# Peptides against a protein of PDB entry 8YR4: the designs that were tried, part 43

Target 1, 309 residues: chain A of PDB entry 8YR4
Amino acid sequence: PRGSPALQLVVLICLGLMGLERALNVLVPIFYRNIVNLLTEKAPWNSLAWTVTSYVFLKFLQGGGTGSTGFVSNLRTFLWIRVQQFTSRRVELLIFSHLHELSLRWHLGRRTGEVLRIADRGTSSVTGLLSYLVFNVIPTLADIIIGIIYFSMFFNAWFGLIVFLCMSLYLTLTIVVTEWRTKFRRAMNTQENATRARAVDSLLNFETVKYYNAESYEVERYREAIIKYQGLEWKSSASLVLLNQTQNLVIGLGLLAGSLLCAYFVTEQKLQVGDYVLFGTYIIQLYMPLNWFGTYYRMIQTNFIDMEN

## One batch from the design tools (peptide; aimed at target 1 R185 R298)

Design b2_p19_5_s3 (made by RFdiffusion4, then SolubleMPNN; from b2_p19_5, 14 letters changed)
Fold by OpenDDE base, seed 3:
Structure b2_p19_5_s3 (fold): chain B 309 residues (1-309), chain A 19 residues (1-19)
Amino acid sequence: as target 1 above (309 residues)
Amino acid sequence: SVYERTRKRIEERTQEEQK
């Protein structure tokens, strides 16, 4: 971004974090392989525990795969909010200024009804999405229950308890944090609508604005409205990053506890190396639908907020 | 409008990053 060295530094940091994500994508499989090798070789517990802890830490930084946001990805997303807001505001102001530079004949030829029609298309797409979301929530809950039963029966009651506590805490925190962030989303949407209304009113009164040479005044009012909107958007987006990071932390703790317990039972010859691989893979597979659950719950709440306005 | 195309492209990218 031209004109802000701070935002340029943030872009460079974000590019560096993207490079780190690529390094993690290579390192995580390597550490996972090393764990499997150490388990196969019956290595000392201290070396195994250190390698498992290091793997889980790297996995926490990377995230769980599709939809799973790791710490590095969350940090990148958080830092990118200001860059996105700067770019959005610049584009919106350029478009708005350009609209006021267009000829009166161009404005007279456009009916006000097109702007309203964009709002109505939002609502019909919502109902179809809601039905799809409900059909995906039930399978996700079923997969969790099946997972708890599976680990309780085939491994040990302790594994079932870890999965139960991890998933229950994940779901509870997802709901609580999503309800908390809904307030920020409502405030953001209300301010977005108010900002849009001001832009529409200014364009509808284009003749009056042109007559009084008030284009600069209307652009300044629109800029102030955008800045106010972006303050609320930042809170909404930052709260989303906090949700994703909280979810990642809960899964990371569950993966750590379960992986250490699996590794211990493999050293005691109570479980096979394959069981360790199974546990790690299965927890990651349970996490992927749960991340979608958080997205779906967010979409449902967004749709309810958009219906209340 | 260029605005609607840009907004739609941002929404599509946000949906693609969520897939």
Scores: peptide ipSAE 0.011, ipTM 0.432, DockQ to the pose 0.110
OpenDDE base, seeds 1, 2, 4, 5: peptide ipSAE 0.006, 0.000, 0.000, 0.006; ipTM 0.427, 0.258, 0.279, 0.316

Design b2_p19_5_s4 (made by RFdiffusion4, then SolubleMPNN; from b2_p19_5, 16 letters changed)
Fold by OpenDDE base, seed 5:
Structure b2_p19_5_s4 (fold): chain B 309 residues (1-309), chain A 19 residues (1-19)
Amino acid sequence: as target 1 above (309 residues)
Amino acid sequence: DVLERTLERIREETERERR
């Protein structure tokens, strides 16, 4: 971004964080392998516990491997918000200014039907997502219940309790933070619609704007509306990062507690090395679909509110 | 949520296609 050295620095930091994510993607499997080897060799508990703790810490930084929920990814996403907003605003203002430079014939020839078609694509995408939601939420909840039962019966009641507490806390915090975020999203959407309406009105009144040479005035009003929108967008996006980080933290703590307990039982010869692998794999497998749950809850809540209106 | 980011991205892409 030309003109802001601060934003250039943020871009460089984000690129550095992307490099760190790549390093974590290599390190996490290595540490996991090392744990399996140490368990197989019956290594001292202190070495094993340190390696497990280090693995879980690296996994907390990485997240679920999809790059969506790890601490590093959340930090990158948070920092990128301002860069995205700057770029978006610049593109919007350039397009808007260019539209006011176009001929009256172009404005009169504009088919309103293309705008409607894009709105219809948006609605179709939401419907497709809702179907995906229903087919993923119910199985995910079932997998959690099955997991609690499985770990309680075949491992120890303590494992079932850890999974239960972790998932209950995860779901509760997801709901609470999502409800808290909904206000920011509504405010953002309202301001977005108002900003678009102003742009459309200015373009529909193109002849009048041109007659009074008011193009610069309309561009400045549009800029102010975008800045106001971006203030709300930042709150929405930052609250999403907070949700993801909260989710990552809860899963990280559950993974830490369960992995240490599992490793301990393997050292005591109550569990096998394979059971440690199973636990870690299963928790990670539960975590991946749960990253969608907050969005699912929000979409359901939005649809209920839209049906009440 | 990955989906919210994806929805936001789809919204942004749809808005970019709208431009």
Scores: peptide ipSAE 0.019, ipTM 0.588, DockQ to the pose 0.069
OpenDDE base, seeds 1, 2, 3, 4: peptide ipSAE 0.017, 0.000, 0.007, 0.008; ipTM 0.551, 0.296, 0.428, 0.483; seed 4 fails the geometry check

Design b2_p19_6 (made by RFdiffusion4)
Pose (drawn by RFdiffusion4):
Structure b2_p19_6 (pose): chain A 309 residues (1-309), chain P 19 residues (1-19)
Amino acid sequence: as target 1 above (309 residues)
Amino acid sequence: SASEYILEELEELNARPEE
């Protein structure tokens, strides 16, 4: 925010809260391991109670689910509401002030609905791009690297390889499948617009009664168009199911390899009982934000082209 | 009746969720 000083402080607080969320993401599974290790060794009730209370408090600060739930990141959403309102207003006002100074030939040439759709979509694109990228893409790629470092240094050497290969395969397969699916989606959207246009045309022209008893003909053509649309929709949604299945298979293979290796190491007195639940919890925690990367890829590309327009 | 049928089918089409 160029103008106001009160908003730069809010931006800095938001970035600090994002860092704190990353620290909590690292911290909570460690406390879960400590609780399980204290529980297995018959510890007194005092230290167990205090540690349990601390773990619960940390789970409350971190998202109880999917990270979009915690007290942190919600304070962030509140402050970001206040900040993103300023950018939206500024961009809209700049577009509106520029559209009123162009010459007449320009306005006589182009329609109004198309020009206004470009402007609205542009403002929404800038806003979304800032939100998606800064608060949902970079924090996750930072979480993957932090987890790789933690497992490779403080847990063992092989688990770094396991997490690295799993996440690399997950990202590569997600991008590869996503491009194909985008092609299918566009193919389906064009036909959907054509079907809507046919229905609107049939409704507007109540001449079907005049030039024939052609109600049945208009109904038949509409059914054919619906069938074509449904075929394209089935193709697109089946592609979506395939994407989901391949992502789930990759994560599952990573979890299986990590769990088996951790169990074997625990039986050989190399690792403690808590390390098993640490690995499991952390793998699930990494998986939860990764579920929405094909959408992020699609929305970033679309919003980039829209902002360029 | 044919117009009502087409209208109902259009409303069902418009109610479909998008991503």

Design b2_p19_6_s1 (made by RFdiffusion4, then SolubleMPNN; from b2_p19_6, 9 letters changed)
Fold by OpenDDE base, seed 5:
Structure b2_p19_6_s1 (fold): chain B 309 residues (1-309), chain A 19 residues (1-19)
Amino acid sequence: as target 1 above (309 residues)
Amino acid sequence: EALEEIRKALEELEAKPKE
């Protein structure tokens, strides 16, 4: 934000907190590994108690594995409120200024309430997208890269390759299936709007409908529109289930391959039991934010198309 | 239309309990 050094400092602090969340995403599985190894080795209580206490403290800072409910994430979200409000107000004022520059012909063709609704939707959508890009998409990609580097350096290169192939295939299939699904969603939204328009027209003409005793005809016409909508809704929902299942299969195959390889190396005494637990925990942590990646990609794609119009 | 789809998608994301 140009013009407020205080808000610039808050943005820098939020970026620093995002970096701390990335460090916690690596440290929490490492400390959990160490607990499992210390338990397996029957280590002294003092060493175990210190490691457990440190793990619980790090887990409190991280939250539920995704960082979404942790102390660091909550502090970041709290500090970001002022930045979001500044950005929202700036976008709203830009849209409002642009609306005043538009021709009288454009304003006469639209109801003032519709214009304001478009402005409010525009402001919320742009601010929302920027927040999702900065706080969900970029951090998730960073966690994947950090994961590949970590497994390549501290495990065998084969683990880094499994994570790389799994995540690359996951992202590629998510993009391809989301682009395919977008056609069904657009058709559903168009039919929803058409069904709503028919209901509004029937209700606005309710006196005429009553005068002609045409209530049964209008109800049947509305029923046909609902059935047509539900046919498109089913295609949209079924395509979402297919996306989620495809994502689950890719992660499941990656988890299977990596877990079998971990188990094999533990039997060969090249890895410890805690390393098996670390791998499983880390893959699950990567999966949780990736489940929403299809939604993020669709939102990004839709906004780029709207900014060109 | 697309801004409304984004808004709906954001509202759906906020309405899903953060498990």
Scores: peptide ipSAE 0.018, ipTM 0.565, DockQ to the pose 0.044
OpenDDE base, seeds 1, 2, 3, 4: peptide ipSAE 0.017, 0.009, 0.015, 0.016; ipTM 0.557, 0.384, 0.427, 0.547

Design b2_p19_6_s2 (made by RFdiffusion4, then SolubleMPNN; from b2_p19_6, 9 letters changed)
Fold by OpenDDE base, seed 2:
Structure b2_p19_6_s2 (fold): chain B 309 residues (1-309), chain A 19 residues (1-19)
Amino acid sequence: as target 1 above (309 residues)
Amino acid sequence: SAFEEIQKALEELESKPRE
């Protein structure tokens, strides 16, 4: 972005955060290996507890197996919103300005394409929703129940309780925060539709705009509408980052509690080193579909909001 | 048209699941 030194700094920070994500992708496995080694060597509890806590903290920064829901990724996504908005606005204004330079004949042919696109978005939405509910939500809930039963039977009732509390809190917060987010999304979509309608109206009145040489006025009016849209888009996107970060925090706390408890039971010779590895792997495996649950509850809500408008 | 390509690119950007 050539015009704003602040946005250039944000891009550099985002690149730095991408470098940090790569460092975390190396460090997290190293710390995990160190935990396994310390458990195998029967190291002192204090050293083990610090290494486990450090691992969980690094895992919180990294997020899930893909890193898509980690603190660093969420921070990058949050900072990138303004860069994306600047780029989008610049592209939209360039298109809109270029459209006003085009012939009337080009403007008249476009109405049919917009109607077809609105219809195609509505139909793709419903099919995507149903497939998502059946293939992702139901299996994820089943995997959680299976996980609670598994840990309750093969480890201890305490592990089953930790998983139950973690997953119940995760699901509850996901629903509550997503319902809260819906308000921002509805407001964004309403303003997007209004901004698009203004652009269409300006293009339909192309002859009048050309007659009055009002092209610059219509471009500035469209710019103001985009700025208003981008204010709502920022709230929607920032609320998403907050959801993802809340989810990451809940899983991080569950992973911390369960990993410390598992490590303690391994030191007491009640569990094997393999059981610690199993617990950590299984919790991470449960978390991956749950991250999708947030994305897809968003898809559900998007698609419902996009069908209501 | 350049507009349809940009609109398709915008739709592809919108259709990217906001991870």
Scores: peptide ipSAE 0.018, ipTM 0.435, DockQ to the pose 0.076
OpenDDE base, seeds 1, 3, 4, 5: peptide ipSAE 0.018, 0.010, 0.017, 0.016; ipTM 0.571, 0.404, 0.557, 0.534

Design b2_p19_6_s3 (made by RFdiffusion4, then SolubleMPNN; from b2_p19_6, 8 letters changed)
Fold by OpenDDE base, seed 5:
Parts: sequence; structure tokens; C-alpha cells
Structure b2_p19_6_s3 (fold): chain B 309 residues (1-309), chain A 19 residues (1-19)
Amino acid sequence: as target 1 above (309 residues)
Amino acid sequence: KALEEIREALEELEAKPRE
């Protein structure tokens, strides 16, 4: 934000907190590994108790592994409220100024309530998208890169390769299936609007419908429109299940390959039991935010198309 | 239309319980 040094400082603090979240995403699995190794070695209680206490404290800072419920994430979200409000107000004022520059023909063709609704939706959408890009998409990509580097350096190059191939395939399939699914969603939304318009037109003409005793006919037309909508909704929902199942399969195959390889190296005494737990924990941590990546991609794609128009 | 789909998608994301 230009013009307020206080909000610039808040943005820098939020970026610093995002960096701390990335460090916690690496440290929490490492401390959990160390607990499992200390338990396996039957280490003295003092070292175990200190490591467990440190792990619980780091886990409190991180939260549920998604980074969404931890103390650091909550503090970041709290500080970001003022930045979001500043950005929202700026976008709203830009949209409002642009609406005043539009031709009289454009204003006469639209109801004032529709124009205001478009402005409010525009402001919330742009601000929401920017927040999702900065706080969910970019951090998730960073965690993947950090994970590949970590596994390549501290395990074996094969683990880094498995994570790289798994995440690359996951992202690629998520994009491709989401683009395919967008056609079904557009068809569903078009039919929803048509069904709603028919209901509104029937209700606005209720006196005429009642006069002609056409109530049964209008109900049947509305039923047919609902059935047609539900047929498109089913295609949209089924395509989402297919996306989720494809994502689950890719992660499952990556988890299987990496877990078998880790188990093999533990049997050869090249890795410890804690390293097996670390790998599984870290893959699950990467999966949780990625489950929403298809939604993020669709939102990004949709806003780019709308900004070009 | 697309801004509305984004708003609805954001509302769906906020309405899903963050486990």
C-alpha cells in the first residue's frame, strides 16, 4: 500500500510471519521424527520431555498442519484485516469513479441496484483473489519447493524426485481437470439463472396465472427447469468428485512409493523409524492445502478473463 | 458473472469448516 508507512510495516510483518510459517512446516516434522527416534532408542526421560515440550510449542505456533489455525496464522490474519480494508476501499473507489465516467446509455440500460451489486461483487472478488494468491497459493508452492530441497539434501535424491514428480503431476492434473470441469460449471450457472428467471416471471405474473388457473402448468414448467438444472449440477458435482479422486490417487501413489522406499532404507539401517514418520507427515501436510488448489486455479482463471473484458 | 462465481467460491471456502 502506497501512502501509509504503518500499513507498509504491517505488510512486511505479515511477510515475515509467512516466512516463519514455512520454517515451522519444516521444524514440526523434524521434532516429531526426533521424538520417535528417542522413543525407539529408549533415551533418558529428560531429553525426551524437552523434545516433546518443544514439539508441542512449535505445533501450537503452526496449528493443524494447514497453517490456518495456528497462533502465527491467526496473528497474520488479524494484522492483515487493515490491509484488506485499505485495498477493498481503494478498489471500491476506483470502480465507483469508473462507473461515473461511463456513458449515460450504460447507466440507463442498468438498474442502479444492479450496478451497485456489480461494484460490491467486483471489490470483494478482487480483494479475495489477491488474498488467496498471496496467502494460500504462493505459500503452498513455496512449501513444495522447500520440501523437494529438504528431501533431496537430508534423505536421498530419490525422495526429492518422488516428491517432485508427485507434486508436478498433481498440479498438472488439477489444472487440466479444472479447465475441463469449468465447462460444466458454466452450463450449470446458465441454467440456474434461467430457472430463477422463470420462477421470478411466474411470480410477477401470479395474478394472470391465477386468473387462467395455469398454476399446475407453471409448476410443471418449473419442475422441468429444476430437473434440467439438476442434470447439469450432477455433471458439475461428479466432475468435482473425479478431480478429488484423481488428486487422492496421485498423492496415494506418491505416498506409497516414498513410504515403501523409506521402509526399505529403514530395514537396511540407512534411515531411522522417525524418518519414515517424517516422510508420511510431510506429504500429508503438503496435501491439505493442495486439496483446494483446483478452486484457487478456477478463481484465478476466471478473474484474469474478467479483467481482460 | 465470473466475479459472482469467485465470491460464491470464496463463501464456500469460508463456510467449509477449516479442520
Scores: peptide ipSAE 0.019, ipTM 0.552, DockQ to the pose 0.043
OpenDDE base, seeds 1, 2, 3, 4: peptide ipSAE 0.018, 0.018, 0.014, 0.018; ipTM 0.544, 0.477, 0.433, 0.540; seeds 1, 2 fail the geometry check

Design b2_p19_6_s4 (made by RFdiffusion4, then SolubleMPNN; from b2_p19_6, 9 letters changed)
Fold by OpenDDE base, seed 5:
Structure b2_p19_6_s4 (fold): chain B 309 residues (1-309), chain A 19 residues (1-19)
Amino acid sequence: as target 1 above (309 residues)
Amino acid sequence: EALEEIKKALEELEAKPRE
């Protein structure tokens, strides 16, 4: 935000808190590993109690593994409210200024309520897109890279390769299936609008419909429009289930391959039991934000198309 | 239309992990 040094400082603090969330995503599994190893070794109570207390404190800062409900994430979200409001107001004023520069012919062709709806949509789009990119997409990609580096350095290169292949395949399939699914969603939305328009036209002409006793005809016409909509909705929903199942399968295969390899290295006494728990916990932590990646990609793609219009 | 859908999807994302 240019012009407010206070808001610039808040942005820097929010970026620092995002860096702290990335550090917590690595530290929490490490401390959990250490607890499992200390329990396995029957370590002294004082060492175990200190490690457990430290883990619980780090877990409070991180939250549910995604960071979305942790103290650090909540503090970031709270501080970001003022930045979002400043950005929203700036975009709204730019859109409003641009609307006043448009030709009288453009304004005469559109209802004022539609123009205001386009302006409100445009403002929410840009602000939403920026928030999704900065707070969800970029951090998720960073956590994947940090995960690959961590497993490559502290485990074996094979674990880093499994995570790399799993996440690369996951992201690629998510993009490809989401692009394919977007066609069904557009068709569904077009049919929803057509169904709504028919209902509105029938209700606006209700006196004429009653005069001709055409209520049964209008109800049947609306039923046919609903059936067409539900056929497209089913395709959209079924394509979403296919996406989610494909994502689950890729993560499941990565988890299986890595867990078997980890179990093998534990039997060979190259890794400890805690390292097996760390791997499983870390992969689940990477999976949780990735589940939303299809939604993020779709939102990004739709927002870019709407900014060009 | 798409932007209201995005706003709704944003609000739905805050409420329910669907996608």
Scores: peptide ipSAE 0.017, ipTM 0.554, DockQ to the pose 0.047
OpenDDE base, seeds 1, 2, 3, 4: peptide ipSAE 0.016, 0.005, 0.015, 0.008; ipTM 0.518, 0.373, 0.403, 0.382; seed 4 fails the geometry check

Design b2_p19_7 (made by RFdiffusion4)
Pose (drawn by RFdiffusion4):
Structure b2_p19_7 (pose): chain A 309 residues (1-309), chain P 19 residues (1-19)
Amino acid sequence: as target 1 above (309 residues)
Amino acid sequence: ELEEIREENEEELERDMEE
């Protein structure tokens, strides 16, 4: 924010809260391991109670689910509401002030609905791009790297390889399948617009009664168009199911390899009982934000082209 | 007209996000 000083402080607080969320993401599974290790060795009730209270408090600060739930990141959403309102207003006012100074030939040439759709989509694109990228993409790619470092240095050497291969395969397969699916989605959207246009045309022209008893003909053509649309929709949604299945298979294979290796190492007195639940919890924690990357890829590309317009 | 365009764009964006 170029103008106001009160908002730069809010931006800095938001970035600090993002860092704190990354620290909590690392910290909570460690406390879960400590609780399980204290529980297995018959520890007194005092230290167990205090440690349990601390773990619960950390789970409360971190998202109880999917990270979009915690007290942190919600304070962030509140402050970011206050900040993103300023950018939205400024961009809309700049567009509106520029559109009123162009010459007449320009306005006589282009329609109004298309020009206004471009401007509204542009403002939304800038806003969405800032939010998506800065607060949902980079933090997850930071979480993956932090987890790789933690497992490779403080847990063992092989688990770094396991996490690295699993996440690399997950990202590669997600991008590869997503481009194909985008092609299918565009093919389906064009036909959906054509079906809507046919229905609007048949409704507007109540001449069907005059030039024939052609109600049946208008109904038949509508049915054919619906069938064509449904075929394209089935293709697109089946592609979506395949993407979900391949992502789930990749994560499952990573979890299976990590759990088997951790159990074997625990039986050999190399690792403690809490390390098993540490690995499991951390793998699930990594998986939860990764569920929404094909959508982010699509939205980021679409918003980039819209902002360019 | 601007309000109607904004509502249609929001619906299209929500749909794209969900699907």

Design b2_p19_7_s1 (made by RFdiffusion4, then SolubleMPNN; from b2_p19_7, 8 letters changed)
Fold by OpenDDE base, seed 5:
Structure b2_p19_7_s1 (fold): chain B 309 residues (1-309), chain A 19 residues (1-19)
Amino acid sequence: as target 1 above (309 residues)
Amino acid sequence: LREEIRRELEEERERELKE
């Protein structure tokens, strides 16, 4: 934001808080590992109690890796409200000024309510896309990279390779299946709009329908349109379940391979029991934001299409 | 009435996008 040094400072603070969230995502599993190792070694109560208290405090700051429940994330979201409002208002004013520069012929061909709706959709799409890129996509990719580096350096190159292959396959399948699913969603949305238009036209002409005693006929036509919509909705919903199950399978296979390898190294006394717990906890923590990645990718694509229209 | 139904529709869709 060029016009307000205060908003620029808020953006820098939000970026700093995002960096702190990334550090917490690494530290929380490490402290949990240390608790398990201290319990295994029968360490003195004072050392254990301090490590547990530190872990709980870090977990409170992190909020379970779901970017919405942690104190740091809540503080970031709160500070970002003013930046989002500034960006939204700026985009809205740019769209509004551009609409006034358009030809009279363009305005005469469209209803004023439709023009305002295009402006509001355009503003929402741009602001939404920027928010999803900055707060969901980029941090998730950063957490994956940090995870690969961490496992490669502190465990073994094999663990880093498993995480890399698992996450690369997950992202690739998410993109491919989401692109395939987008066709079903477009067909569903088109049929939804057509079904709703028929219902609205029937209700607006209710006097004519009553005059001709055509109520049963209009209800049957609406029923047929609903059945057709539900057939497309089922395809869209089934494709989503298939996406989620494919994602879960990829993560499950990565977790299985890495957990078996970790268990083997623990039996060979190369790793501690806490390291097994760390690996499982860290992979599950990486999975939580990735589960929504397909939704983010779809929203980004939708917002790009809505900006091009 | 069409504009009012259309507004309610858009508000409902905006709520579903925020959940």
Scores: peptide ipSAE 0.008, ipTM 0.409, DockQ to the pose 0.229
OpenDDE base, seeds 1, 2, 3, 4: peptide ipSAE 0.000, 0.000, 0.000, 0.005; ipTM 0.315, 0.248, 0.326, 0.375; seed 2 fails the geometry check

Design b2_p19_7_s2 (made by RFdiffusion4, then SolubleMPNN; from b2_p19_7, 9 letters changed)
Fold by OpenDDE base, seed 3:
Structure b2_p19_7_s2 (fold): chain B 309 residues (1-309), chain A 19 residues (1-19)
Amino acid sequence: as target 1 above (309 residues)
Amino acid sequence: LREEIRRELEEEEQRELAE
């Protein structure tokens, strides 16, 4: 981004965080291997507990397997919002300024087709995403129930309880934070529609704008509307990062509690090293569909809000 | 420019559909 040294610094920090994510992608498997080796060697509990805690901390930084929901990824996404907004605003102002250089005949022909296309995209996307959500929600809930039953029967009631509490808290917080985000998204979409309506009105009055040489004034009004929109967009995007981080934290706490308990039972020779691997893999497998569910639920809520406006 | 804006919008729509 030319012109803001602060945004250039943010880009460099984001590149540094991307480098850290690559380092975590190597370190997490190494620490996981080290846990398996320490369990196989029957290492003392203190060394094992420290290695497990360090692994879970690194996994919290990396995220639940995709890396997209890790603390480092969330921090990168959060910092990138301002860079994206700067780029978007610059592109929008360049397009808007260029549209004021184009002939009036180009603008009069677009009004009816675009509103219909937004309505048709809204309806078809909502129906498709609702169907996809229903077909993915039911299997995901079934996998959670099967997981709770499996861990309760084959490991210990404590593992079933940890999975139950972790998944129940994850789902509850996902719903509550998503409902909270819906308010910010509605406000964002309302301001987006108002900003677009101002652009359309300015372009429909192109002859009047040219007659008064008011192009710079209309560009400034549009810039102010974009800045107001971007203030709401930032709240929406920041609330998404908060949702992802809350989800990552809940899974991280569940993984920590369950991994420590599993490691303890392996040291007591009640479980095998393979059972530790199974628990960690299974929790990650349960998390992956839930993260997709959160993404699709967010998309559906977007499309519903876009249809209500 | 119209074709370029249309291509960029179609590429953004394809990226949003691929996510």
Scores: peptide ipSAE 0.005, ipTM 0.341, DockQ to the pose 0.103
OpenDDE base, seeds 1, 2, 4, 5: peptide ipSAE 0.005, 0.000, 0.000, 0.005; ipTM 0.345, 0.341, 0.351, 0.378; seeds 1, 5 fail the geometry check

Design b2_p19_7_s3 (made by RFdiffusion4, then SolubleMPNN; from b2_p19_7, 10 letters changed)
Fold by OpenDDE base, seed 1:
Structure b2_p19_7_s3 (fold): chain B 309 residues (1-309), chain A 19 residues (1-19)
Amino acid sequence: as target 1 above (309 residues)
Amino acid sequence: LREEIREELEKEEKEELER
């Protein structure tokens, strides 16, 4: 970004966080291997508990792989909002200025059929996302129930309770925070429509704007509308990062409690080292579809609010 | 144009999620 040293610093921090994410992708498997080795060697509980806690902390920073938002990814996304807004505003102002330089013949030549095709793509995308949600939500709920039953029958009842409490808290917080953020999204979309309507009105009155040499005034009015929109967009995007981070924290606490309890039972020779590997893998497997559900539910709510407007 | 940019951003987010 030319002209803001603060935004250049944010870009450098985001690049540094991307490098840290790559380092975490190597460190997390190494720490996991070290836990398995310490369990096999029957290492003292204090060293094992410290290594498990360190692993879960690194896993909290990394997240659950593809589509999982770790702390580092959430921090990157949060910092990037201002860079994206600066770039978007610059592109929108360049396009708007260029549209005011284009001849009346170009505006008369664009058929109503392109607007209809964008609306039809929007409706098809919503229907596809709704189908995907139904086909992913029902299996994910089934997998959670199967997981609770499996851990309650084959592990100690405490594991089934940890999974139940973790998944119930995750689902409840996901719903509550998503309902809370829907207010910010509706306000954002209302301001987006008002900004678009102002741009369309300015372009429909192009002849009058050109006759009075008022192009600079209309560009400044459009810039002010974009700044108001970007203030609401920031609240929407920041609320999204907060949702993802809350979800990551709940899963991180469940993984910590369950992994420490599993490691303790392995040290008492009640469980095998393979059972520790199974628990960690199964919790991560349950988390991935739930994180996708949060993303798709967000997109569906966007598209529904965009259809109501 | 905002919808095309949004569809491209949603497509990039979807491609980042599928990668």
Scores: peptide ipSAE 0.012, ipTM 0.413, DockQ to the pose 0.099
OpenDDE base, seeds 2, 3, 4, 5: peptide ipSAE 0.000, 0.000, 0.000, 0.000; ipTM 0.311, 0.293, 0.308, 0.293

